# Designs tried in a protein design run: peptides against a protein of PDB entry 6EJA. Part 81

Target 1, 276 residues: chain A of PDB entry 6EJA
Amino acid sequence: VEYMPANPVRIAFVLVVHGRASRQLQRMFKAIYHKDHFYYIHVDKRSNYLHRQVLQVSRQYSNVRVTPWRMATIWGGASLLSTYLQSMRDLLEMTDWPWDFFINLSAADYPIRTNDQLVAFLSRYRDMNFLKSHGRDNARFIRKQGLDRLFLECDAHMWRLGDRRIPEGIAVDGGSDWFLLNRRFVEYVTFSTDDLVTKMKQFYSYTLLPAESFFHTVLENSPHCDTMVDNNLRITNWNRKLGCKCQYKHIVDWCGCSPNDFKPQDFHRFQQTARP

## One batch from the design tools (peptide; made by RFdiffusion4, then SolubleMPNN)

Design b2_p16_1_s1 (from b2_p16_1, 5 letters changed)
Fold by OpenDDE base, seed 1:
Structure b2_p16_1_s1 (fold): chain B 276 residues (1-276), chain A 16 residues (1-16)
Amino acid sequence: as target 1 above (276 residues)
Amino acid sequence: DDEDPFHGAGPLEENL
C-alpha cells in the first residue's frame, strides 16, 4: 500500500518563462498540472506573445495566475531573485491559495518524481526546506560564482564593478537554483526585518546568479537552519566539459555554464534522490 | 568539476 497523506501538501509552482517557448511550456504545464496545486507564472517583460498565451491559459484554470508585474530578466541577473521574492510576497498575500510549499520551475525543468510521490514526500517532511548545495570546497564555489565580486544589473547586462567582501559572520552556501521551500521559511524571507534578511537582500541585489546562493545562505544562517535538507529532488545533467563555454559573456561579465540534456549514455547518472 | 551543480565558471580572464 502506497503512503497517502491525510493532509496532503499543496504546492505553489512559480514558473519564470521567456522567449517563444510556448510549446515547451505547454508540455511542461500539462505534465505538472494538478487541480490541488497553484501555478504562478511570470513572463519576461519582453515576451509579449508568450504573455498573451499564458494569459489565455490562466483564464481557463482557477489555480493559474500570471504576475501583473513583469520584469526584464537576463541570465545570471540579480533581477531573477527579485522576481522570486516578489512572487513569494504575492503568493503570501493570496489568502485564497493555501499553499504549503514553494517550487520554482523553468520551461524545461520539472520534478523527476510523480505528483503523488512528490506530495507524499513533502507531506511527510513539510517542516523541511530542500536546497541542493554544491557539496565541495566553499571557497571554490565563491570563486566560481563570483560571490566576492560586485555586480550591477543595468541595461540587460551584469556589469562586474569590482571586488567585495563577504559579510563577516555569514556562512555563505549555494548550489542549485532549483529549490523547494516551505511556507514558513518563505514567510520569514518575505517579512523578517532582522539583520540577516535585510543585509542578505542588499548583498544579493548586487550578486551574479543570486538564486543559486541567496536562499541557501539565508536559511543556513537563520533560526530555521535546522530545516535544511541538502537535496532538491531533481536531477540535472551537469557536464561542464560540454556546457561551460562562457556562452553568456555577452550578457554578464563572467563565465557561465549550462546543464546539458540527458542522452541515452547518461542514464547511469540517474540516481535515487536521498530522503532526509 | 563536471558535476558542479551551479552555473558559475569563474572570471572571463581565467577562462578565455
Scores: peptide ipSAE 0.411, ipTM 0.884, DockQ to the pose 0.718
Fold by OpenDDE base, seed 5:
Structure b2_p16_1_s1 (fold): chain B 276 residues (1-276), chain A 16 residues (1-16)
Amino acid sequence: as target 1 above (276 residues)
Amino acid sequence: DDEDPFHGAGPLEENL
């Protein structure tokens, strides 16, 4: 859908970056940068070189800021959710940044819309939240994600401590950790003191890969449940035969996968996974 | 399984 919205939405892009991938970050930034949007970048506590590079960028653009706090995050760590939640709070407290949507990005996913298309689409559906679910058996998802297991992030490791029960009355869901959330829902997640948000924040502080399930679960069990759209407007190459090698066993007491970069032979996926 | 849009793959004892 393409049209010129009368009141176009403005997007807060949140980037959580680490390592020395300055060139990759620069390429991504150039691809997504627009003067009407906002960019909030968290650099891993250990990535000082990258932090210096990102700070240089932030000084050049008034709509680019770097988190003054920095977390040491690990693959699958609960701290990733903490990073998102804190960034959401920060963004809501930035009264000079009137953003309408929260969007996280990585190099592992590809947006299917141009900026104009994305803005037009979100402006039309500004009251909706876009989260992609696994779309299969929920018990399988719970099992593979280890949602029924208790994890503790400590000393740069996700320790599996034992089994746990999923809270009663909660419909757990999840899938992609890349999402588009409207400001209203972000406000709810950030400031609500209801039992759902409180319990889920506690529950997911001991959860592996929490960003792949927290927002889905909170949204679907909240008063905002009718705003759920099972679409994150992205293409990600999830060839698990290639990406699932338990390559993170040194970091987490669990078997994990990673998405793969697109190759020329994967072009058909752009057509097959195209979303409205 | 190849198209699962999530990172979890199950416990280590079942995969190693």
Scores: peptide ipSAE 0.411, ipTM 0.883, DockQ to the pose 0.738; fails the geometry check
Fold by OpenDDE base, seed 3:
Structure b2_p16_1_s1 (fold): chain B 276 residues (1-276), chain A 16 residues (1-16)
Amino acid sequence: as target 1 above (276 residues)
Amino acid sequence: DDEDPFHGAGPLEENL
């Protein structure tokens, strides 16, 4: 028997989508849609056909909205973090959407738990934030992520400008760029004017793959540091053969890996995975 | 198989 919370949390799902992945998006949407949650969808500025399709979906559901602004994002681009931050601000300004948690999803990342299980779990731990760390040597992580390098996103390219130092007094962490953040922490990230948030926003505006580290780093160095749980309750479809070939070298002055979209044959994985 | 331009610098372990 699953725990039935008296005051169930409501989730704001943020989907950042691009290209021609309409089928994958449809599958994802069907898998996560619930009337009690909210869905805020950003479509890449270059993906006009997909945008039209998503708009059609949004008209069918009162709890589905599309960002009125659209960014052209690139692999590893700092603009991805900007997309999340702006989405967070928008969602906080939507007073008619009383969400309790922020969750980002893509077609390459599925929740481990069913909706009922997820809601029950988050309702029990509504004061916690869920971010998955890299689980490796932190120095190695910094090097591999290029956090000690300065990048500039310009002309649809991430230019490596040179070396930089990690800010003093900051414990850098990171891992998955998929997270479950409670409203309180999102409010802090969005509206705080403290030195930490200000400096980190600046630092990560010149960072490769900023979403994999920004929220971890901010959280762990913030007054909310004790709310971190090293789990994002997701399964990411990683395939080294497909995702680790420096395929984005033409876009970014760095090499890295990317996950793959889930296919129907991949769905068995989350059913067999142990749940927290 | 569409490439996803938004994700990580390296492979991450799946959640347990």
Scores: peptide ipSAE 0.026, ipTM 0.584, DockQ to the pose 0.131; fails the geometry check
Fold by OpenDDE base, seed 4:
Structure b2_p16_1_s1 (fold): chain B 276 residues (1-276), chain A 16 residues (1-16)
Amino acid sequence: as target 1 above (276 residues)
Amino acid sequence: DDEDPFHGAGPLEENL
């Protein structure tokens, strides 16, 4: 559908990068770069070489900035959520960047739309938030994610300390950690002092893979709950038979999965996700 | 079951 919005949304892309995958980052950056959007890049504290490279890029583009702070993040670590939350605050404080949507992106999750299509779509639904839920048994999700377990990030490890209860009255949800959040909701998450946001920030500071559940849970239990769309406009090849190998057990006291590379036979999955 | 869009796969004691 060709749609030209009168007031096109502008996107703040937040990239959390680490390692030495500079070429991969460069490819992704080129794929998503547009002069009308904003790019805020966090480089892992341990990735100094990458940081230098990203800084060079940021100096070349006025709409690209690098976080002045850097966290040492690990797979599944609570610090990832902290990274997002801090980046959200930073972005809200950047008065010279009038962004309308917050979008995180990785090389594993590709947008299903071109920039123009994405902008058109988001411009039409600028009041909505796009979070992809697991779409199955919530109890199973809680169990699989370990949301009923207490974790502590320390010394580059996620330690499972014991059991915990889900806060009373909170409907926990989650799924993909790739989301599209409108500015209004980001403002709410960032600045609200209500009990929900306060409690959830605390709760998820001891949560494994917090980004896969925090925003879902906060949104669904907030006054903004009616703005949720169960779609993140991404295509990700989640074949758990192949991707779940507990390959992160050395980092986290839990079993984890990773998305898989797409194959031609996976085309049917595109159709499932490609719906508006 | 094999298409969960999240990374968690359960406790180690159930998977190892």
Scores: peptide ipSAE 0.398, ipTM 0.875, DockQ to the pose 0.714

Design b2_p16_1_s2 (from b2_p16_1, 5 letters changed)
Fold by OpenDDE base, seed 2:
Structure b2_p16_1_s2 (fold): chain B 276 residues (1-276), chain A 16 residues (1-16)
Amino acid sequence: as target 1 above (276 residues)
Amino acid sequence: DDEEPFHGAGPLSENL
């Protein structure tokens, strides 16, 4: 028996999907779907088949929407952050969707809790933000991520243009690009005009793998810094020995890694008690 | 699991 909060949080799940893996997406969607939550799906501009499939799903459920805009994203591209930021703005402007948390999902990084557990947990800690940091030397993180390098996303490639400096007075952090952000912080990121948010949006528009660092850095340097929890409640099958082979050198002027994907049998970890 | 939870692996010149 799970704790039943009096005012359970409602989650806006954001999915950024691409390719033709409609069946896999459908399986994941079924595993995470709940009537009390909201699902906002961005389909890569080039993935027209998948877009059609996702649109069909969105027509069946009132709490599922597809972004009317679509970006062409690449691995490690700055456009991924743009996608999240625009999605956040859209979600905040949807007055009919009273969500409390923003959560991004993929098949490579899976929530470790059931829906009831997740809702109970987030309802108890609704004022917190959950971001997993790298947990090691920050200088190493900066070096490995290339945060001190200037990148430009152009022609489906991340071009390394040169060196850059970390903005003065900013403590950079990062780690997992899977996070759980409360609405208050999302509002801050979306609408704040302070120097921190303004400068970081500019800085990270030229950043490789921006989602792994932007929200960490903004949060930790913001008035909301005391709301950070160093945990994203995820399981990720990292194996850098196997996953870090510079396999993305054809699209990025940098070496990158990929975690192992989860298989359909892993979806039992996110069981739903209520389904459509 | 002590694996680094990020995708960056460093410059091409240092990894190839």
Scores: peptide ipSAE 0.382, ipTM 0.856, DockQ to the pose 0.647
Fold by OpenDDE base, seed 1:
Structure b2_p16_1_s2 (fold): chain B 276 residues (1-276), chain A 16 residues (1-16)
Amino acid sequence: as target 1 above (276 residues)
Amino acid sequence: DDEEPFHGAGPLSENL
């Protein structure tokens, strides 16, 4: 019998979806749906068909809502962070949704743990934040990610404008853009007016792939730094040799990578990365 | 542990 916490955490799942992946989204939704959690879905401004389908789903479930605002998002775009930040604000203003954790998902991102396991784990560590760092040389991460470069999102393109300096006194970190954040930290990010949050929001508004670094950096430099857990409780098949083809050069003035599909020979990776 | 779970791969000039 799985451990059942006395006060189980409730999760706000934020789904950022686009394109015509309706069937994939439906499968994922069925896999992750639970009556005790909340689902807030942003559909890309250009994906009208998908938006209509998602609206239909939201009408069937009281714990499913769709963002009334819609952004046009691109790979690596700064607007993705804006989407998350606005969704966080919205969720905090929804007084009828008492969520404890914020978890972001894509249409193809399946949790590796069962709901019961996830809830039990998060209920035990409800004061922690789960972000996976790059795990290697930080200077290399900064260089590869282009954090020392200034980008501008305009006309569905991320333009590289030039070089920039990392703010003095800030320890930059990052890695996976899939994270689990507790409500308290989300409140801090959303409503704090301190110098850190203010400066980082400005800095990351001109950042490529901002979601892979913003929350890490803010957390580690904040009064909440002791809540950092270097794990996002997810498995992603990262093989840079295979996945880094600069396939997004038409969208961003930078080279990017994509995670790869798992193959049977990759089974050992599940064993290594499935542990919390 | 995920191996380098980030998307950045460096500037175009170094990769193309």
Scores: peptide ipSAE 0.340, ipTM 0.833, DockQ to the pose 0.753
Fold by OpenDDE base, seed 3:
Structure b2_p16_1_s2 (fold): chain B 276 residues (1-276), chain A 16 residues (1-16)
Amino acid sequence: as target 1 above (276 residues)
Amino acid sequence: DDEEPFHGAGPLSENL
């Protein structure tokens, strides 16, 4: 019943991890690991213990690597986008890893498909990019995200410097910071020198929560715009009533939210029953 | 269904 592709896609999973959540990382890794895929893990510069643990994992699996560079990423920081962009460049330069899709994951977002289902699906739609938009008023999104505000990441803090304008002619979009991007689009984002990519990289270097909007905005304004699919094949429990408590005000001059975590047992259940 | 599936919640002055 399931589509069996003749040339199955291979996935580069990028994990950006920090803190002391070793057990959560281990669970996630076990859930997504497959010999045919690739795993590139960035550990926060401040998380030395976690880094040592991840290095041990990477030594056990030939398709697992750890970034030789490490950034000190803060919640909502522009450096998170830098982390993704640099990891994309690294992955494109790894000629021995023929990946077809870039996927990021966290413990808060679970795939709704099994590996076989995911591979089959992506193999069928290998020319598409999967990003989930906010699905509501775009003006509200801009206001809530502070996209019309200028932020500077400095000294482990996101400083709000003032107001700014959205670049003229750019249709801003965003939503989930978990996405599935095909290699071709990643190549475009990484190596293109066109005005769009250049300006957006600059714009988003002063943006709060840039990963929730950068790829959406670049894709939708690019020659690849027709490849957009409003689905990231994830299940995320967003309950703003519970998750929005401005708990990051000590790090960012802005109010933020957090998604609710699913339990490990929920992950397996969703993989078996949920559909995109 | 996701309810506002993004992290931003607006200025501190409006939420504190």
Scores: peptide ipSAE 0.384, ipTM 0.858, DockQ to the pose 0.769
Fold by OpenDDE base, seed 4:
Parts: sequence; structure tokens; C-alpha cells
Structure b2_p16_1_s2 (fold): chain B 276 residues (1-276), chain A 16 residues (1-16)
Amino acid sequence: as target 1 above (276 residues)
Amino acid sequence: DDEEPFHGAGPLSENL
């Protein structure tokens, strides 16, 4: 029997979309849409066609809004984190949207639960934050992500400027940039003026792929550290042998990877996912 | 667990 929470959590889904893949977005949207949740969609500044389409959708659903501001985001760009942070602020200021969790989604990262299951699960663990860590040597992660390198996003490119040090006393972590964050932690990230948040926002403004590490690092070094769950409740076919081809070298001064499409032989990976 | 669930692959010099 499915657990039915007395006070079900409501989710703010944040979608950062770009390009002309309107059909794919529509499919994803339909798959995740529920009347009890909220959807905040950022459309890349350059994707005007998509923006018009998304606006049309937002007019049809009262729980769907489009960011009035738009950023030009690039793969691995620091601006992605800015997008999330600003969207978080916006969502916190929307008093008419009483959301409990912040969730970002990608078409390549599938939720492992139905809506009811997800809501039930999050309602049970409403005080937790779900961030999937890299699961390997942290030094390797730092090296591979270039966290010890200084990057500057400019002119639709991530320029590697040189080396930098990880701030003293900070335990850096990261992994998946798809996460489930509770409102309390989002509030902390958004409004805290403590040294940690301030320094990390600055640090990650010059970071490649910042969303894959910022929230992990802030959470783990914050008073909220005990709320971390090393799981994002998603299945993503990460196979670096196949997906790491430096396919973004024209955009960033670094090599990157992409998750792979699932194949029948990958079915076993679904079995590896367990509830926290 | 999934393989390294992040996008970074290291510097260009090591991968090209």
C-alpha cells in the first residue's frame, strides 16, 4: 500500500530550457505536471521561439510561470548557478506558491518514482536534502571538474584563466546537478549572509559546472549538513567511457561529459538505485 | 551506484 501523507509536500519544479526542442519539453512537462505542484521555467535568452511556446503554456496553467528575466546560459557556465539562485529567490518571494521542495529536472535524468511515490517519499523526508555525490575520490572529482581552476564566463565561453585554491576550511563535494532541496535549505542559500554562503557564491561564480558542486559544498559545510542524503532519486545512465568526448571544448576550456541513453543492457542499473 | 555522475572530464591537455 502506498503511503499517503497527511500533509503532502508540494514541489517547485525548475526547468532551465534552451534551443528549439519544444516537443521534448512538452513531453517532459506532461510527464511531470501535477496540479498540486509548481513549475518555474527559465528559457535561455537566445531561445525566443521556445520562450514564446513556453509562455503559451504558462498562460494555460496557473501553476506554471516563466522567469521574467532570461540568461544566456552555456554548457558548464557559471550562469547556470546564477539562474538557479535567482529562481530560488523568485520562488521564495512567491507567497502564493507554498512549495516545500525545489527540484530541477532534465530529460536525461529520469525520476525513479511516480508523482505519488515521490510526494510520499519527500513528505516522509521533508527535512532532508537530496544531493547525489560523485561517489569516488574527492580529489579526482576536484581535478576532473576543474574546481581548482579559475574560470570566467564571457562571450558565451568559459575561459580557463588559471589555478586557484579551494578555500581553507571548506570541504568541497559534488556530483549530480540534479537535486531535491527543501525550502529551508533554499532559504538558507538565498538569504544567509554568513561567511560560507557569501564565499561560496563568490567562489562558484568563477567555477565550471557550478551546479554540480555548489549546493553540495554549501550544504555539507553549513549548519544544515546533517540533512544531506546522497541520492537525487533519479536514474541517469552515466557511462564516462561513452559520454566523455570533450564535446563541449568549443564552449569551455575543459573537457566534459554527457549522460548516455539507456539501453536494454543497462537495465541492471535501475536495480542499483535504492531509497535512502 | 551510478558511475561518476558529473560532467567534468579534466583539462583538454589530458583528453585531447
Scores: peptide ipSAE 0.379, ipTM 0.853, DockQ to the pose 0.768

Design b2_p16_1_s3 (from b2_p16_1, 6 letters changed)
Fold by OpenDDE base, seed 3:
Structure b2_p16_1_s3 (fold): chain B 276 residues (1-276), chain A 16 residues (1-16)
Amino acid sequence: as target 1 above (276 residues)
Amino acid sequence: DDEDPFHGAGPLSENL
């Protein structure tokens, strides 16, 4: 389990945060912070207090930056994918940050490895991409996600406009919206002008919950498909009975679920006892 | 099932 790589990977952590939960964010940040990694934080345009707090943190650490641009994101909104894609571009343009992996994190989904274990593991598998698939019937996934429906994000709402078809020749997949992507694949997603990336970016700009499917679908249909690992090295507490009550119907013309958030103490517990 | 690792739950008309 313990492995000291000769050239340890460095991770760019991307955090997309909103609201006023600055204390919770601070606790999470402390739990995942390491001097050898990089942290790029997007704060929702509407969360000015949180933005000020995050800026304060970024001034204390040279490896922490805040996005100069800010989007107003909504649950399930297509703009979340735009946020990730723009963050990826920014990170690739930061020549002073030699990161090897892109990882997004939230309080609802923690890594199940210590930093040393994570670095060792990723250093061994630096050419792989880690995405967790739904593991169920794909047709059901498409229906439940509304991938066969056209959505428009406008006025802080996801409007369902009608039905649409999945593009021909594309194998759609998805699952967790938390992923570990290597730099090479991020470069491909960011800069490729091939039909796959171009069409998928367009398709997913009208997609509900795009982050749960975009990267899976692009990866599996790309020349990088052989790098897919069906594991995101995360522990997520899913309970549909508790989390699936259409609590977002006021902002989305669709029903959705939410996982239960883990606390930092839970994170440490899982790092010690859980393995992928 | 209770452990679906995704957020989608279907259209409003089917869940309300």
Scores: peptide ipSAE 0.206, ipTM 0.784, DockQ to the pose 0.715
Fold by OpenDDE base, seed 5:
Structure b2_p16_1_s3 (fold): chain B 276 residues (1-276), chain A 16 residues (1-16)
Amino acid sequence: as target 1 above (276 residues)
Amino acid sequence: DDEDPFHGAGPLSENL
């Protein structure tokens, strides 16, 4: 991509990290840091050492901040969505950070484009939202994701309480929990009081892996539905043999798959390999 | 193409 935008977009990168991601966070941060972007880091409430380290980094860079609040999150927990939603609100209230896109990152997911390419691309499509859909049978997706089940996050566990119905008139969708959302849509999600946003926030507060479908579902049923692009521009370190062993059964009444963290030797692929 | 790595695998038994 050789397009040079006259008004390049600025990105708010949101990092949700915990103690096991200390080294990965350092690598990721070094790889993605740019003076024109913004970095908002949430450190798990239980990861005090990491929190101190991240605070130290944030003091060195004016465009790096740490959430003053901290949640204890678990894999598949509804609290992860709460973390994103609160981060979005915080970022919108930061009037000194004129960001155009919200992007969440982890050690297991990295943009497939260079900074210049990413900025050029997003600047061209600044009115679009990038959410990767599952691309398969939706009924099967609902069943596999447990969207028709009610979950409660309590005591570091996702308890399956029973069955539930998906609200009528809502087209459910989902896929990757890694997304690129424009500021306008984030504003809508954050401040709208319409029935859709209100109902979905309530619905997904009792949902397993809520970030994998909340934004998809809200977007597709909203007045902003025409802004969806079925692509999240990510490279994921995916190994089904490692990621699909019900490794979280001790904390979730559900089995799921997860990508693996990138290792230093994997970084050479960031600009060359597409997500499978 | 591999399956989306973010998909759930299915329900656990009622008795964990």
Scores: peptide ipSAE 0.016, ipTM 0.577, DockQ to the pose 0.564
Fold by OpenDDE base, seed 1:
Structure b2_p16_1_s3 (fold): chain B 276 residues (1-276), chain A 16 residues (1-16)
Amino acid sequence: as target 1 above (276 residues)
Amino acid sequence: DDEDPFHGAGPLSENL
């Protein structure tokens, strides 16, 4: 008999989708949908067909909403962080959605646990934040991510403008851009006016792949630093051979990798992976 | 899992 928590956590799933990924989105949605959770979906400003499809879904479910605002996002763009931050603000202002955790998802990244297991686990550790760090040389991470470089998002391109310094007194960290954040930390990030949050929001507005480092860095340098767990409870379909060919050089002045979307044939990997 | 959970792969000049 699986443990059922007395006060189960409710999750706000945030989906940032674009292009023609209707089938993938539908599959993801079916896999993660539960009546007790909430789903907030941002559709890229340029993806009108997908937007119409998502709107239709949102009309069928009371716990599914679509962002009334839409951003044009690019791979690695600073605007992705803006999208998350704005969605966090929106979700905090939705008084009729009492969510406890913020979780972002894509078709390339699935939770490794069943819904019941995930809810049970998060209910036990509701005061913790789950962010997976790179787990290697931090200096190498900074270099590979280009965190010591200044980027500007303009005309659907991330322009590398030059070098920059990491702010003094800040311990930079990062890794996966898929995270599980508790409501308390989201409130802090959204509404705090302290020097840390203010400076980091400014710093990361000129950062490539900001979601892979912003929340890690803010959390670890904040009064909430003791709530960090170095695990995002995800399985990501990484294939460096296929995904690390600088395929985004036309969009960003940097090289990067991308995970592969999960396909039905990949389902067996979920069963075989015993990743905690 | 030995895969790095981040996307950054370095500057274009080093990877082209």
Scores: peptide ipSAE 0.096, ipTM 0.742, DockQ to the pose 0.818
Fold by OpenDDE base, seed 2:
Parts: C-alpha cells; structure tokens; sequence
Structure b2_p16_1_s3 (fold): chain B 276 residues (1-276), chain A 16 residues (1-16)
C-alpha cells in the first residue's frame, strides 16, 4: 500500500519520438499511461508513419495530445531543446491541463518508480526539481560535452564552427537529459526575461546535446537553485559497447552515446497498475 | 521514407 497524498501531483509527460517503432511506443505508452496525468507527444517531422499512429492514439484519450508543430531533430541537435521549450510553453498555455510536473520520456528511459510511488514522492517534494548531474570533474565535463565549442544545426547536421567561452558568472552543470521539473520552474524558464534565461537560451541554441546541460545550468544559477535534487529517478538501458562508438559522426561533428530501447520483458517491473 | 535521426532512443554524452 502506497501513501496517498491529499493533493496528488499530476504529471505532464512529454514524449519526443521518431522512426517507425510504433509498437514499441505503444508498449511504452501503455506502461506509463494513467488517467490522472497528461501526455504531450512530439513526433519528428520526418516520421509521418509514426505521426499517423500517434494521432490515432491521441484521439482515444482526452489527456493525450500531439504537438501541432513538428521539428526535424537530429542526434545531439539544438532543436531538441527547442522542442522541449516549445512543449513547455504549450503545456503552460493549456489551461485545461493542470499539471504540476514536467517529465520527458523516451523508449530508452523509464521512471524507476510505479505511478503510485512516483506520485507520492513528487507530491511530497513538489517544490523540488530533479536533475542528475554528471558527478565528475566539471572542467572535463565541459570539454567532453563540447560546451566550449560552437555548434550550428543545419542541413540535418551539427556543424562545429569553432571555439567559444562559457559566459562569465555562470556555473555550468549537466548530466542526464532526463529530468523532472516542477511547474514553477518551467514557468520561469518559459516566461522569464532575466539575463540568465535569455542568455542561456541563446547560448544553448548553438550547443551540442543541449538538454543535458541547459536546465541544470539555468536552475543552479537561478533564484530557484535551492530546489535542485541530484536525481532524475530514471532507469536507462545502457549498452555502451553498442551505444558509444561515435555512431553519430555522420550527423554531428562530435561523439556521444545513446541508450538502447527497453524490451517488452523490461516493462514488467514498471508497468502501471492502472490501465486504460 | 521516414527518417530515424537518432538511430537510438536518445542522445547522451560519453561522459555519462
């Protein structure tokens, strides 16, 4: 029996999906779906088949919507951050969706808690933001992330243009691009016009793997800095032998890793008790 | 036809 909070948080799940893995997405969706939460799905502009499939799903559930806009995103592209930021704005403008937390998901990333556990946990810590840091030398992190390099997303490629400096007075941090953000912080990121948010949005528009660092950096340098928790409550299916061989060099002038999709057998531990 | 821009589920740094 899980603790039942008096005012349980409601979660906006943002799914950024691509390719043709409709069945995998369906399994993921079924595993994470709950009637009390909200699901906002972005389908890559080039994934028309998947888009049609997702639209069909969205029509079946009142708490599932698909972005009316679609971006063509590449691995490590700055456009991924744009996708998240725009989705955040959209979700804030949806007055009929009173969500309390923003959570991004992919087929290779899953919350490690059951719905009841997650809701109970987040309801207890509703004022916190959950971002996992790299836990290593920050200077090395900057170098290996290429944060001191200027990238341009163009023609489905991340072009490395040259060197750049980290803005003065900014403590850069980062790690996992999977995060749990409370509505208040999302509002700040979306609507604030302060120098921090403005400059960071500009800076990260030319950043490789921006989602791994943007929210960390903004949060830690913001008036909301005391709300950070160094944990994203995720399980990621890693196989570095397969996922870390600079497989994206044809797309990005850099190297990186990607996790593997979860298999059906992996979901048995995380499937929601409530099914649609 | 449909592109898979990531050839995976999501990007992460080699540092992670």
Amino acid sequence: as target 1 above (276 residues)
Amino acid sequence: DDEDPFHGAGPLSENL
Scores: peptide ipSAE 0.021, ipTM 0.641, DockQ to the pose 0.057; fails the geometry check

